# Designs tried in a protein design run: peptides against a protein of PDB entry 4JHK. Part 190

Target 1, 212 residues: chain A of PDB entry 4JHK
Amino acid sequence: EDYKIQSFDLETQKLLKTALKDPGSVDLEKVSSVIVDQSLKDQVFSREAGRICYTIVQAEAKQTNGSVFRRNLLNRLQQEFKAREETRKRSTQEWVCLVSFICNIFDYLKVNNMPMVALVHPVYDCLFRLAQSDALKNEEEVDCLVLQLHRIGDQLEKMNVQLMDELFNLLRDGFLLQEDLSSMGRLLLLEILEFRAGGWKLSDTAQKYYYS

## One batch from the design tools (peptide; made by RFdiffusion4, then SolubleMPNN)

Design b2_p30_7_s3
Fold by OpenDDE base, seed 3:
Structure b2_p30_7_s3 (fold): chain B 212 residues (1-212), chain A 30 residues (1-30)
Amino acid sequence: as target 1 above (212 residues)
Amino acid sequence: SSLEKLAQELKKKAVEDWEKLVPKELEEFE
């Protein structure tokens, strides 16, 4: 498979490629750190990173029946999650990348073809943070919120419908009551409200209205 | 407020679940 790792230097690319095929021959802690670091810088890569992580997990399991990579990955994510407020204060870009990456890991690293239960509350916490008034005024955070809900909203709802209801109460209130939303932000909130109302699907009419 | 309380509870649960359940999830993943 082709993975989008062109943003890395050649040495790191080689490391990642080796990890994908022969994980036992590389430092998997280093690999996990490299992936997380880059995911915090590049939101596009964070999506690809989920797929890469899945492949490495499978390769290590097959080769050595080990879980060194998963352990290191999740431990690093836990550290970043704990520091999420500090990250947000420092850099909105890094914050939305972190959220995106956590959501992508939730999407790709499944247990028995089901999302990891342990990540449900962390993901919701991130989304709830994005749904606060101080975040909704930032279009970059709204973009991230709506994007993640498009990707994994249906899965999250299946895991906890009560939290999803509470989240969308916040989004509805933001849409209706918050004055300092951008025009695009308000449009995106309306779209995602309709998206969920439609069973996490968009009608043809809505699709044309929002994305054409 | 009620919303603030909910947010704080969720934050607490998120941290607790991550710390306690990730090892268990890894076992189930394997």
Scores: peptide ipSAE 0.441, ipTM 0.863, DockQ to the pose 0.849
Fold by OpenDDE base, seed 4:
Structure b2_p30_7_s3 (fold): chain B 212 residues (1-212), chain A 30 residues (1-30)
Amino acid sequence: as target 1 above (212 residues)
Amino acid sequence: SSLEKLAQELKKKAVEDWEKLVPKELEEFE
């Protein structure tokens, strides 16, 4: 199976590949740190990071029935989450990468094909932050918000429909009332509103935007 | 507003849940 890790240097690529196949032979704390660090810098990798993490978790569980990687990963994510407002102030890119990564972990790191319950509120908190007026005016944040809702919105709603309703109230208000949205931002908000209204079914517009 | 209250409560719960994330979720994996 191919993983998009070309953004790393060769030594780190080797480390990651080894972690994926033989996690017991590497420092899994270091591996988790490297993955989180790169996920905060590279949007493409941030998307793939969830899958990579899942694979490492499975490999370690199979090899030693261990959970060193998961523990270190989640601890690091907790630290980044706690500092999320500072991250947002420092770099919008890092902030949206963080949100993307957390959402991808939610999407991929499942137990018996069920979402990690403890991540539900953290994920919603991130999405609610992206739905605030100061974030909606930034197209990069809107892109992130809409992308995550396309990917995991249906799962999140199943976990807590009340929070999803409230989130979409914010999005509706942003779409209707906020004046400093970009044209694309407004279009994306409209699309995601319709997407949910249609039962989380992908539209042709969304298909072209995210998969072209 | 009710929305503001909800947002504040959500933020609180998010922090609390994450603090319990490692112990709770890792047990489910094992």
Scores: peptide ipSAE 0.450, ipTM 0.867, DockQ to the pose 0.765
Fold by OpenDDE base, seed 2:
Structure b2_p30_7_s3 (fold): chain B 212 residues (1-212), chain A 30 residues (1-30)
Amino acid sequence: as target 1 above (212 residues)
Amino acid sequence: SSLEKLAQELKKKAVEDWEKLVPKELEEFE
């Protein structure tokens, strides 16, 4: 299987490829750090990173019954999550990349084909933050919010429908009552409201757009 | 407000859940 890792230098690409095949032969802490660092800079990679992380986790489990990679990955994510407000103030781009990466980890890093329960509240916390008035006025944050809900909204709702209802109450209020939304932001909010109302189902074209 | 209370509780739970994602606790949450 091919992974989109061309953004890394050749040495790092080799490291990642080796981690995918023979995780016991590489420094998995370093691998996790590299993946997180790149995911915080590139939303496109953050999607691929989820798949990469899952593969490495599975490979390590099969090879050594270990979880060094997953532990390091989650520890790093915890650190980034704790600093999320500071990150948001420093860089909207880094903030939305962080949210995207956490959501992608939730989406791909499953155990027994189930999402990690411990990530549910952190994911919702990020999405609720994006649904606040100060975030909804920023198109980049709205883009991120809507994108994540398209990708994992159905899964999150299954984990906690009450939180999803409350989240969408905020989105409806933002759509109806907030005056400083961009035109595109308002359209995106309307679209996601309709998307959930339609049972989280996408057309083939929309599916390609959000999951490519 | 109820929303503010929810947000605070959610934030608290999120932090607690992350803190539990340590090596000794990881299997419990999988």
Scores: peptide ipSAE 0.418, ipTM 0.847, DockQ to the pose 0.554
Fold by OpenDDE base, seed 1:
Structure b2_p30_7_s3 (fold): chain B 212 residues (1-212), chain A 30 residues (1-30)
Amino acid sequence: as target 1 above (212 residues)
Amino acid sequence: SSLEKLAQELKKKAVEDWEKLVPKELEEFE
């Protein structure tokens, strides 16, 4: 398949392409760092990055039965996760990119066609942070939260319905009680509440109301 | 508070789960 890596220089593109086909011939630590760095800058790329990471993981597993790339990727993600509050303070954009990337890794790095159980709590931790009142007042954070729940909410709920219930209690309270939400933020919260209530799909009425 | 307790528990579980995924390859984080 084709991968959207045009934003990288030609040398890095070649590195990534080689990692996708012959991971044993490249520095997989460097590859993981490059992917994470770009994902922290571009939320759109973070989605593609998930697919790229999955392919590299599969390629390395098939070639050498190794997991060097995954190990380095997870180590880097742990470092970024540890610094998530400082990142949020410094740059909302980088923070939502981080959350988006972690969620996309959860979505794409499946084992036996199932999500990695070890990523469930990290993902929920990020989403709960986005659901706090100081984050809900920022439309960019609300956008990120709602987007991730649209993408992986049903999967997350299957992994832990109790945490999902708690998360949506926060979202409901934010929708009903928080005064400093933007109009769009409030609408997005209402939409995602209805989305889950409808079995993680939009009703015809909601579809028309929010996306017509 | 209940929220604070839940957040702390999630952080703890996140660390534990990642360490299970990559044993002795991940550094401790808060």
Scores: peptide ipSAE 0.424, ipTM 0.836, DockQ to the pose 0.292

Design b2_p30_7_s4
Fold by OpenDDE base, seed 1:
Structure b2_p30_7_s4 (fold): chain B 212 residues (1-212), chain A 30 residues (1-30)
Amino acid sequence: as target 1 above (212 residues)
Amino acid sequence: SRLEELEEQLRKRAIEDFERYSDIELKEFE
């Protein structure tokens, strides 16, 4: 596979490539830190990062039956998660990158083709935070929320439908009751409400209506 | 409120889930 790691310097690229092929020969703690750091800066990369992480996890499992990379990755995620409110206060961009990354890890880092149970509550917590009134008024946060729900909403619901119901109660309330939503934010909330109502899919007509 | 309680419990569970997994992984490599 070809991985988009051109944003890193050559030394780091070499490190990542080696981790993908021979994870036992590199410092996997360093690898995990590099990936997380970049994912917190670039939301686009976070999607690729999920794929990279999965590949490294699989490679290490095959090579040594180890989980050093996954452990370090999750430890770093835990640290960032614990500091999420500080991150949000400091930078909305970093906050949405964090959410995006956690969601992408949930999406890609499967164990036996199943989502990691340990990530379910962290993901929901992030989405619930994005569904609060102070976040819904920010288009960047609404964009992030809606994007993640489009990507992994169906998977999350399978893990805990009660939490999903509660989350969407907040979204409906935001759509109907919150006065300081932007026009686009309100439109996106309506779209995601319809998206779930339609079984996590939209008709072609609806797709064009919301995203044309 | 019920919602506030739910959110608080969710935060706690999220942290606990991270911690439990980390602990398990750490023990495997000790």
Scores: peptide ipSAE 0.369, ipTM 0.828, DockQ to the pose 0.478
Fold by OpenDDE base, seed 5:
Structure b2_p30_7_s4 (fold): chain B 212 residues (1-212), chain A 30 residues (1-30)
Amino acid sequence: as target 1 above (212 residues)
Amino acid sequence: SRLEELEEQLRKRAIEDFERYSDIELKEFE
């Protein structure tokens, strides 16, 4: 498979390529750290990173029946998650990248073809934070929130419908009651409300209305 | 409020879920 790793220097690219094919021959803690660091800087890579991580996990499992990479990855995610409020204060961009990465890991890093239960509450916590009034006024955070719900909303709902209902109550309140939303932010909230109401699907007409 | 309580519980559960999984992975590796 082809992976988008051109943003890394050549040495790191080699490291990642080796990890994908022969994970036992590299420092998997270093690999996980590099992937997380880049995902916190580049949201586009963050999406690809989920797929990369899954591949490395599968390769290590097949090669050594080990889970060193996954362990280190999740440990790093835990550290970043714990510091998420500090990250948000420092950089909105890094914050939304962190959320995106956690959501992408949830999306791709499945165990026994099932989402990792351990990530359900962390993901919801991030989305609830994005649904707060202080976050909804920031278009970058709204973009992130709506994007993740488009990607993994249906999966998350299957894991916990009650939390999803509570989340969307916040989104509806934000849409209806919050006065300092951007026009685009308000539009995106409306769209995602309709998206879920339609069974996590969007009609062609709605697609044209919101995104054309 | 109910919402504040829910969010607080959610934060706690999120941290616990990370910790539980990490502990399991460490035990399996050792």
Scores: peptide ipSAE 0.362, ipTM 0.825, DockQ to the pose 0.507
Fold by OpenDDE base, seed 4:
Structure b2_p30_7_s4 (fold): chain B 212 residues (1-212), chain A 30 residues (1-30)
Amino acid sequence: as target 1 above (212 residues)
Amino acid sequence: SRLEELEEQLRKRAIEDFERYSDIELKEFE
């Protein structure tokens, strides 16, 4: 199994490869920090990071019955989450990378095929922030919001349908009432509204309309 | 407003969820 880690220097690549195969032989706190740092800079890697993290967690559990990596990873995520507003003000790109990473961890880092309960409210909080009017006017944030809902919306709804209803009330209001949405932003909001209404699936007709 | 109240409660719960997890993990290694 190959992982997309070519963006790291050779030393770090070696560290990550070792963590994936023999997590007990490396500093897993350092590994978690490296993964989070890169995920905040590269949205493409942010997606891959979910798979990498899952593999390391499973490898450590199997090798030593430990959870050092997961603990350090989530501690770092907590720190970044707490600073999310400052991150957003500093860099929209880093902010959407952070949201993407948290959502990807939610998607991939499952225990007994169940999402981590500790991430449910943090994920919803990030999505609610993206659904606010000051974020909806930014196409990059709308792209992030819609992408995450496509990836994990059905799973999130299973965890808390009431929060999902409230989130989509905001999205509906944004679509209908907000005047400074871009044309693409408005289109994406409409698509995601229809996506959920259709049971988190798109018909062939809708797929062609929005993505062809 | 109701929305503002909901978002405030959500932010609080989000932080609490992280903290609870951290506490549980720390206990496992003590």
Scores: peptide ipSAE 0.368, ipTM 0.827, DockQ to the pose 0.497
Fold by OpenDDE base, seed 3:
Structure b2_p30_7_s4 (fold): chain B 212 residues (1-212), chain A 30 residues (1-30)
Amino acid sequence: as target 1 above (212 residues)
Amino acid sequence: SRLEELEEQLRKRAIEDFERYSDIELKEFE
């Protein structure tokens, strides 16, 4: 398989390629750190990062029956999650990258073909934060929120429908009651409300309305 | 409020979930 790692220097690319094929021969803590660092700067890479991480996890499991990479990855995610409010204050871009990365890990890093239960509450916490009034007024945060719900909303709902109901209550209230939403933000909230109501899919008519 | 309480519980659970996973991983390598 080909992975989009051109944004890294040649030595780092070699490190990542080796980790994908022979994880036992590299420092997996370093590999995890490199992946997380880049994912916090580039949302495009963060999507690829989920797939890369899953491949490394599977390769290590097959090679040594180990989970060193996954442990280091989740430890780093825990650290970043704990500092999420400070990250948000420092940089909206880094904050939405963090949320995007956590959601992508949730999406790709499956255990026995199931999402990791340990990530369910962290993901919901991030989405609830994006659904607060101070975040909904920022288009970049709304974009992130709606994008993640499009990608993993159905999976998250299967894990905890009560939390999803509460989240969408906030989104509905934001759409109806919050005055300082941008026109695009309000449109995106309406779209995602309809998206869930339609069983996490858009009708052909809705697709044309929102994205043409 | 009910919502505030829910969000507080959610934050607590999120941290606990990470911690529990870390503890499990540490025990496996001991």
Scores: peptide ipSAE 0.364, ipTM 0.825, DockQ to the pose 0.475

Design b2_p30_8_s1 (from b2_p30_8, 16 letters changed)
Fold by OpenDDE base, seed 3:
Formats: C-alpha cells, structure tokens, sequence
Structure b2_p30_8_s1 (fold): chain B 212 residues (1-212), chain A 30 residues (1-30)
C-alpha cells in the first residue's frame, strides 16, 4: 500500500517508509513524534496517520513482538490531550487537528479487533468540548465535531450509549436554542442529529441535501 | 507478549486520563 507522506522531506519519508517495513531498524520514538507533530498541523494527514500507525504497530509486533512505537505514540497523545485547553486557546486549527488525530487513532488502532477502551473517555471529552456553546459558534469546530461523529459515532455509541445521549442532548440544545450559530453550523448540527436518528446512516436524499 | 504490553498500556492510559474526562464532563453537565 502507498501512504500519503509527500508533505515530509525526503529524509523523513525514508524514515517513515523504513518504519513501515523494518521498524526495528529505526528510532520509533522519533517516528512517533514526527507523526504526531504533523497530525497536529495537517488534518488531511491526520486521517492517513491512523493507518500509518496501525501498520507500524503491526509490523513491530510481527518483527520483534514489541510495542515501543505504540507506547511512545500513546504517551505523546496523552500529553497532548492533557494540554488540549491550552492548544485550543493557542490555535483552533491545532485543536481540531488534535481531536481528529485522537479520533483517527481510536478508529484505526484496534486491540483484538476492538477499540482501545482507554481512548473512549478521552474521545468523548473532546467531542463534549466541541459541543459547548463557545465552540459551536465556531464553524471550524462544528465541522470537526460533525466529521468525527460521522467517522466513529457508531463505534463510540457502542462503547457508551449514555455519554452519546448526553452529547446529543447538547447538540440538540445548541441547534434549537443557541442564537450565534452560523447558517452552516446550524445545518451541520441538524444533519448530524438526523444521522444518528437514522442509525448512523444518511439517506441518499439527505446526503444530497447536506453535502452536494 | 506484544498484546500483553498493549493491554498494560491501555490500562495505564485509562486510569490516568479517566479523572480528567469524567470530572470535566460532570462539570459541563451540571
């Protein structure tokens, strides 16, 4: 498989390619740092990063039965999560990239074909933060929220339906009661409410209405 | 094994992050 790593310099590309095939021959802490750093700046790469991380984890497990990469990755992720409010204050773009990255890791890094339980509450915490009034008025944050719910909402609900209900109560209230939502923000909230109500599916008609 | 190490990491991460998430959610929903 080919990975979208063209945004990196040639040396880093080589490092990543080597990590994907022969993880034991590279500094996996450095690899994890590079991936996290780029994911915090590039939301497009963030999606690919999940797949890359999964591949490296599998390659290391197969080659050495080790978990050095995953350990370093999760440790860095934990640090970024703890500092999420400071990140949001500093840069909305970096904040939504962080949320996207956490959600993508949740989506791709499975243990026994199941999501990592350790990430359930952190993911919900990020989504709840995006569902607050001060975030809902920012279209970039609404875009992120809705995108993640489309990607992993059904999986998250299976892990904790109570938290999902509480989250969508906030989204409903935001849609109905908050006055400073953008037109697009309000539309996206309505769409995601319908999306969940339809069993995390969208009809062809609705899909055309919201995304054409 | 690799799986055992991953499980240990999951447990450690969960225990460390759980208080932050739960307390924030409780505060926001109060």
Amino acid sequence: as target 1 above (212 residues)
Amino acid sequence: SAEEKMEELDKELYEELKPFSLERIKKLLS
Scores: peptide ipSAE 0.057, ipTM 0.621, DockQ to the pose 0.789
Fold by OpenDDE base, seed 4:
Structure b2_p30_8_s1 (fold): chain B 212 residues (1-212), chain A 30 residues (1-30)
Amino acid sequence: as target 1 above (212 residues)
Amino acid sequence: SAEEKMEELDKELYEELKPFSLERIKKLLS
């Protein structure tokens, strides 16, 4: 398979390729750290990282019935999650990358072809943080929030509709009441409100209106 | 429930992610 890892140096690319094919032959803790580090810097990669992580998990499971990579990955994610407020203060980009990565892991890293229940609350916590007033005024954070909801909102709702209702209450309030939203931010909030209201679907007309 | 069944299937993952800190909804909605 073709994995988008050209942003890494050649040595790291080799490491990742080896991990994808023969995870038992590499330091999987190092691999997990490399993936997380890059995912915090590059949102495009963070999407690919989900697929990469899934492949490595599957490869290790098949090879040794082990879960060393997953354990290390999740440990690192928990560390980053715990420090998420500090990350947000330091760099909005890194923060949205972190959220994107966690959401992508949720989306791709399935267990028995089902979402990881353990990630539901962490994902919601991230989305709720993005839905706070201080975050909604930042277009980059709104972009991230709306993007993740487009990607995994329906899955998350199936896992916990109550939390989704509460989240969208915040989004509705932000859309209606918050004065310092950017024009695009407000538009995106409206779009995602309509998206959910339509059963996590948009008509072609709506798609053109919001994204063309 | 479906969620409970899924939790049983990924019990190990659930335990691995136990240290994730959860924010209370009341605080998030305030």
Scores: peptide ipSAE 0.035, ipTM 0.563, DockQ to the pose 0.283
Fold by OpenDDE base, seed 2:
Structure b2_p30_8_s1 (fold): chain B 212 residues (1-212), chain A 30 residues (1-30)
Amino acid sequence: as target 1 above (212 residues)
Amino acid sequence: SAEEKMEELDKELYEELKPFSLERIKKLLS
């Protein structure tokens, strides 16, 4: 397997590669910290980070039946989540990276082939925050919201359909009632409404229409 | 452009409000 870790220096790349193969031989707290730090800066990496994290978790479980990496990872995520409002205030880019990373961890870090139940509410909380009027007027936040719903919306709905209904009520109201949405923002909201209504699927034609 | 796409979508939505398409609209808005 090849992982997209070229953004790291060579030493860190070696660390990550070692963690993937022999997690017991490295400082897994450091590994988790490095992954989180980079994910908060690079939204593209955040998706790859999900795969990396899952692989490390599985490797450690197989090697020692341990969960040091996962524990450290989740602890760091919890810290970042708790500070999410401050992060949002400081940098929209960092905020959307945080949301993206949490969603990607939810997507990839399966336990017994199931999503981590403990992440359901935190993920929804992030998405609900993006669905507030002050966030919907920001195209970058709308883009993040819609992207995550495209990636994990179906999984989240299976975990809690009531919260998903409530979330989409906000999106509907935003689309219909909020006056200061950007043209693209409004377009994206409509697209995601259609996406869910279509069973979390869009035709190739529709995809090109909304995102070309 | 996004504006042009919105205009097209508004038109499509209007057509969807016609008598035999109301259920689809309800699903979109629910």
Scores: peptide ipSAE 0.008, ipTM 0.304, DockQ to the pose 0.015
Fold by OpenDDE base, seed 5:
Structure b2_p30_8_s1 (fold): chain B 212 residues (1-212), chain A 30 residues (1-30)
Amino acid sequence: as target 1 above (212 residues)
Amino acid sequence: SAEEKMEELDKELYEELKPFSLERIKKLLS
């Protein structure tokens, strides 16, 4: 497999490649920190990070039956989650990267082909924060919200349909009642409302309307 | 087993994150 890690320096690339193949030979705490740090800066990498993390977890499990990387990763994730409001105040970009990263970890880091139950509420918490009126007025946050719902919305709903209903009530109210949404933000909210209503799929008509 | 360890970690993480649940966020945003 090829992993998109060209954004790192050569030394770090080597570290990551080694972690992917021989996790027992590297400092897995350092590896986890590097991955999280980069994911907070680069949303494109944030998507790749989920896949990388899963691979390292699997490699360590097979090699040593250990879970050092996963433990360190989740501990760091918890720290970032706890500080999410401070992150949002400091940088909208880092905030949406954090949300994206948490969602990608949820998407990729499966146990027995099932999502980690521990991540369900943290993911919803992030999405609910993005669904608040102060966030919906920011197009970057709306982009993030809609993107994550496209990627993992169906999985999240299966884990807790009540929370998903509550989330989409907020989105509907935002779409209908909030006056300071951008044109694109309003369009994205409408699209995601229709997306879920269609069983987490877009009809051909909707596809043409939104993307043609 | 590795899978059992991962499941245990999942439970531990859930308990640790529980104080920062959706309910807490709702209260902070109210």
Scores: peptide ipSAE 0.033, ipTM 0.567, DockQ to the pose 0.623

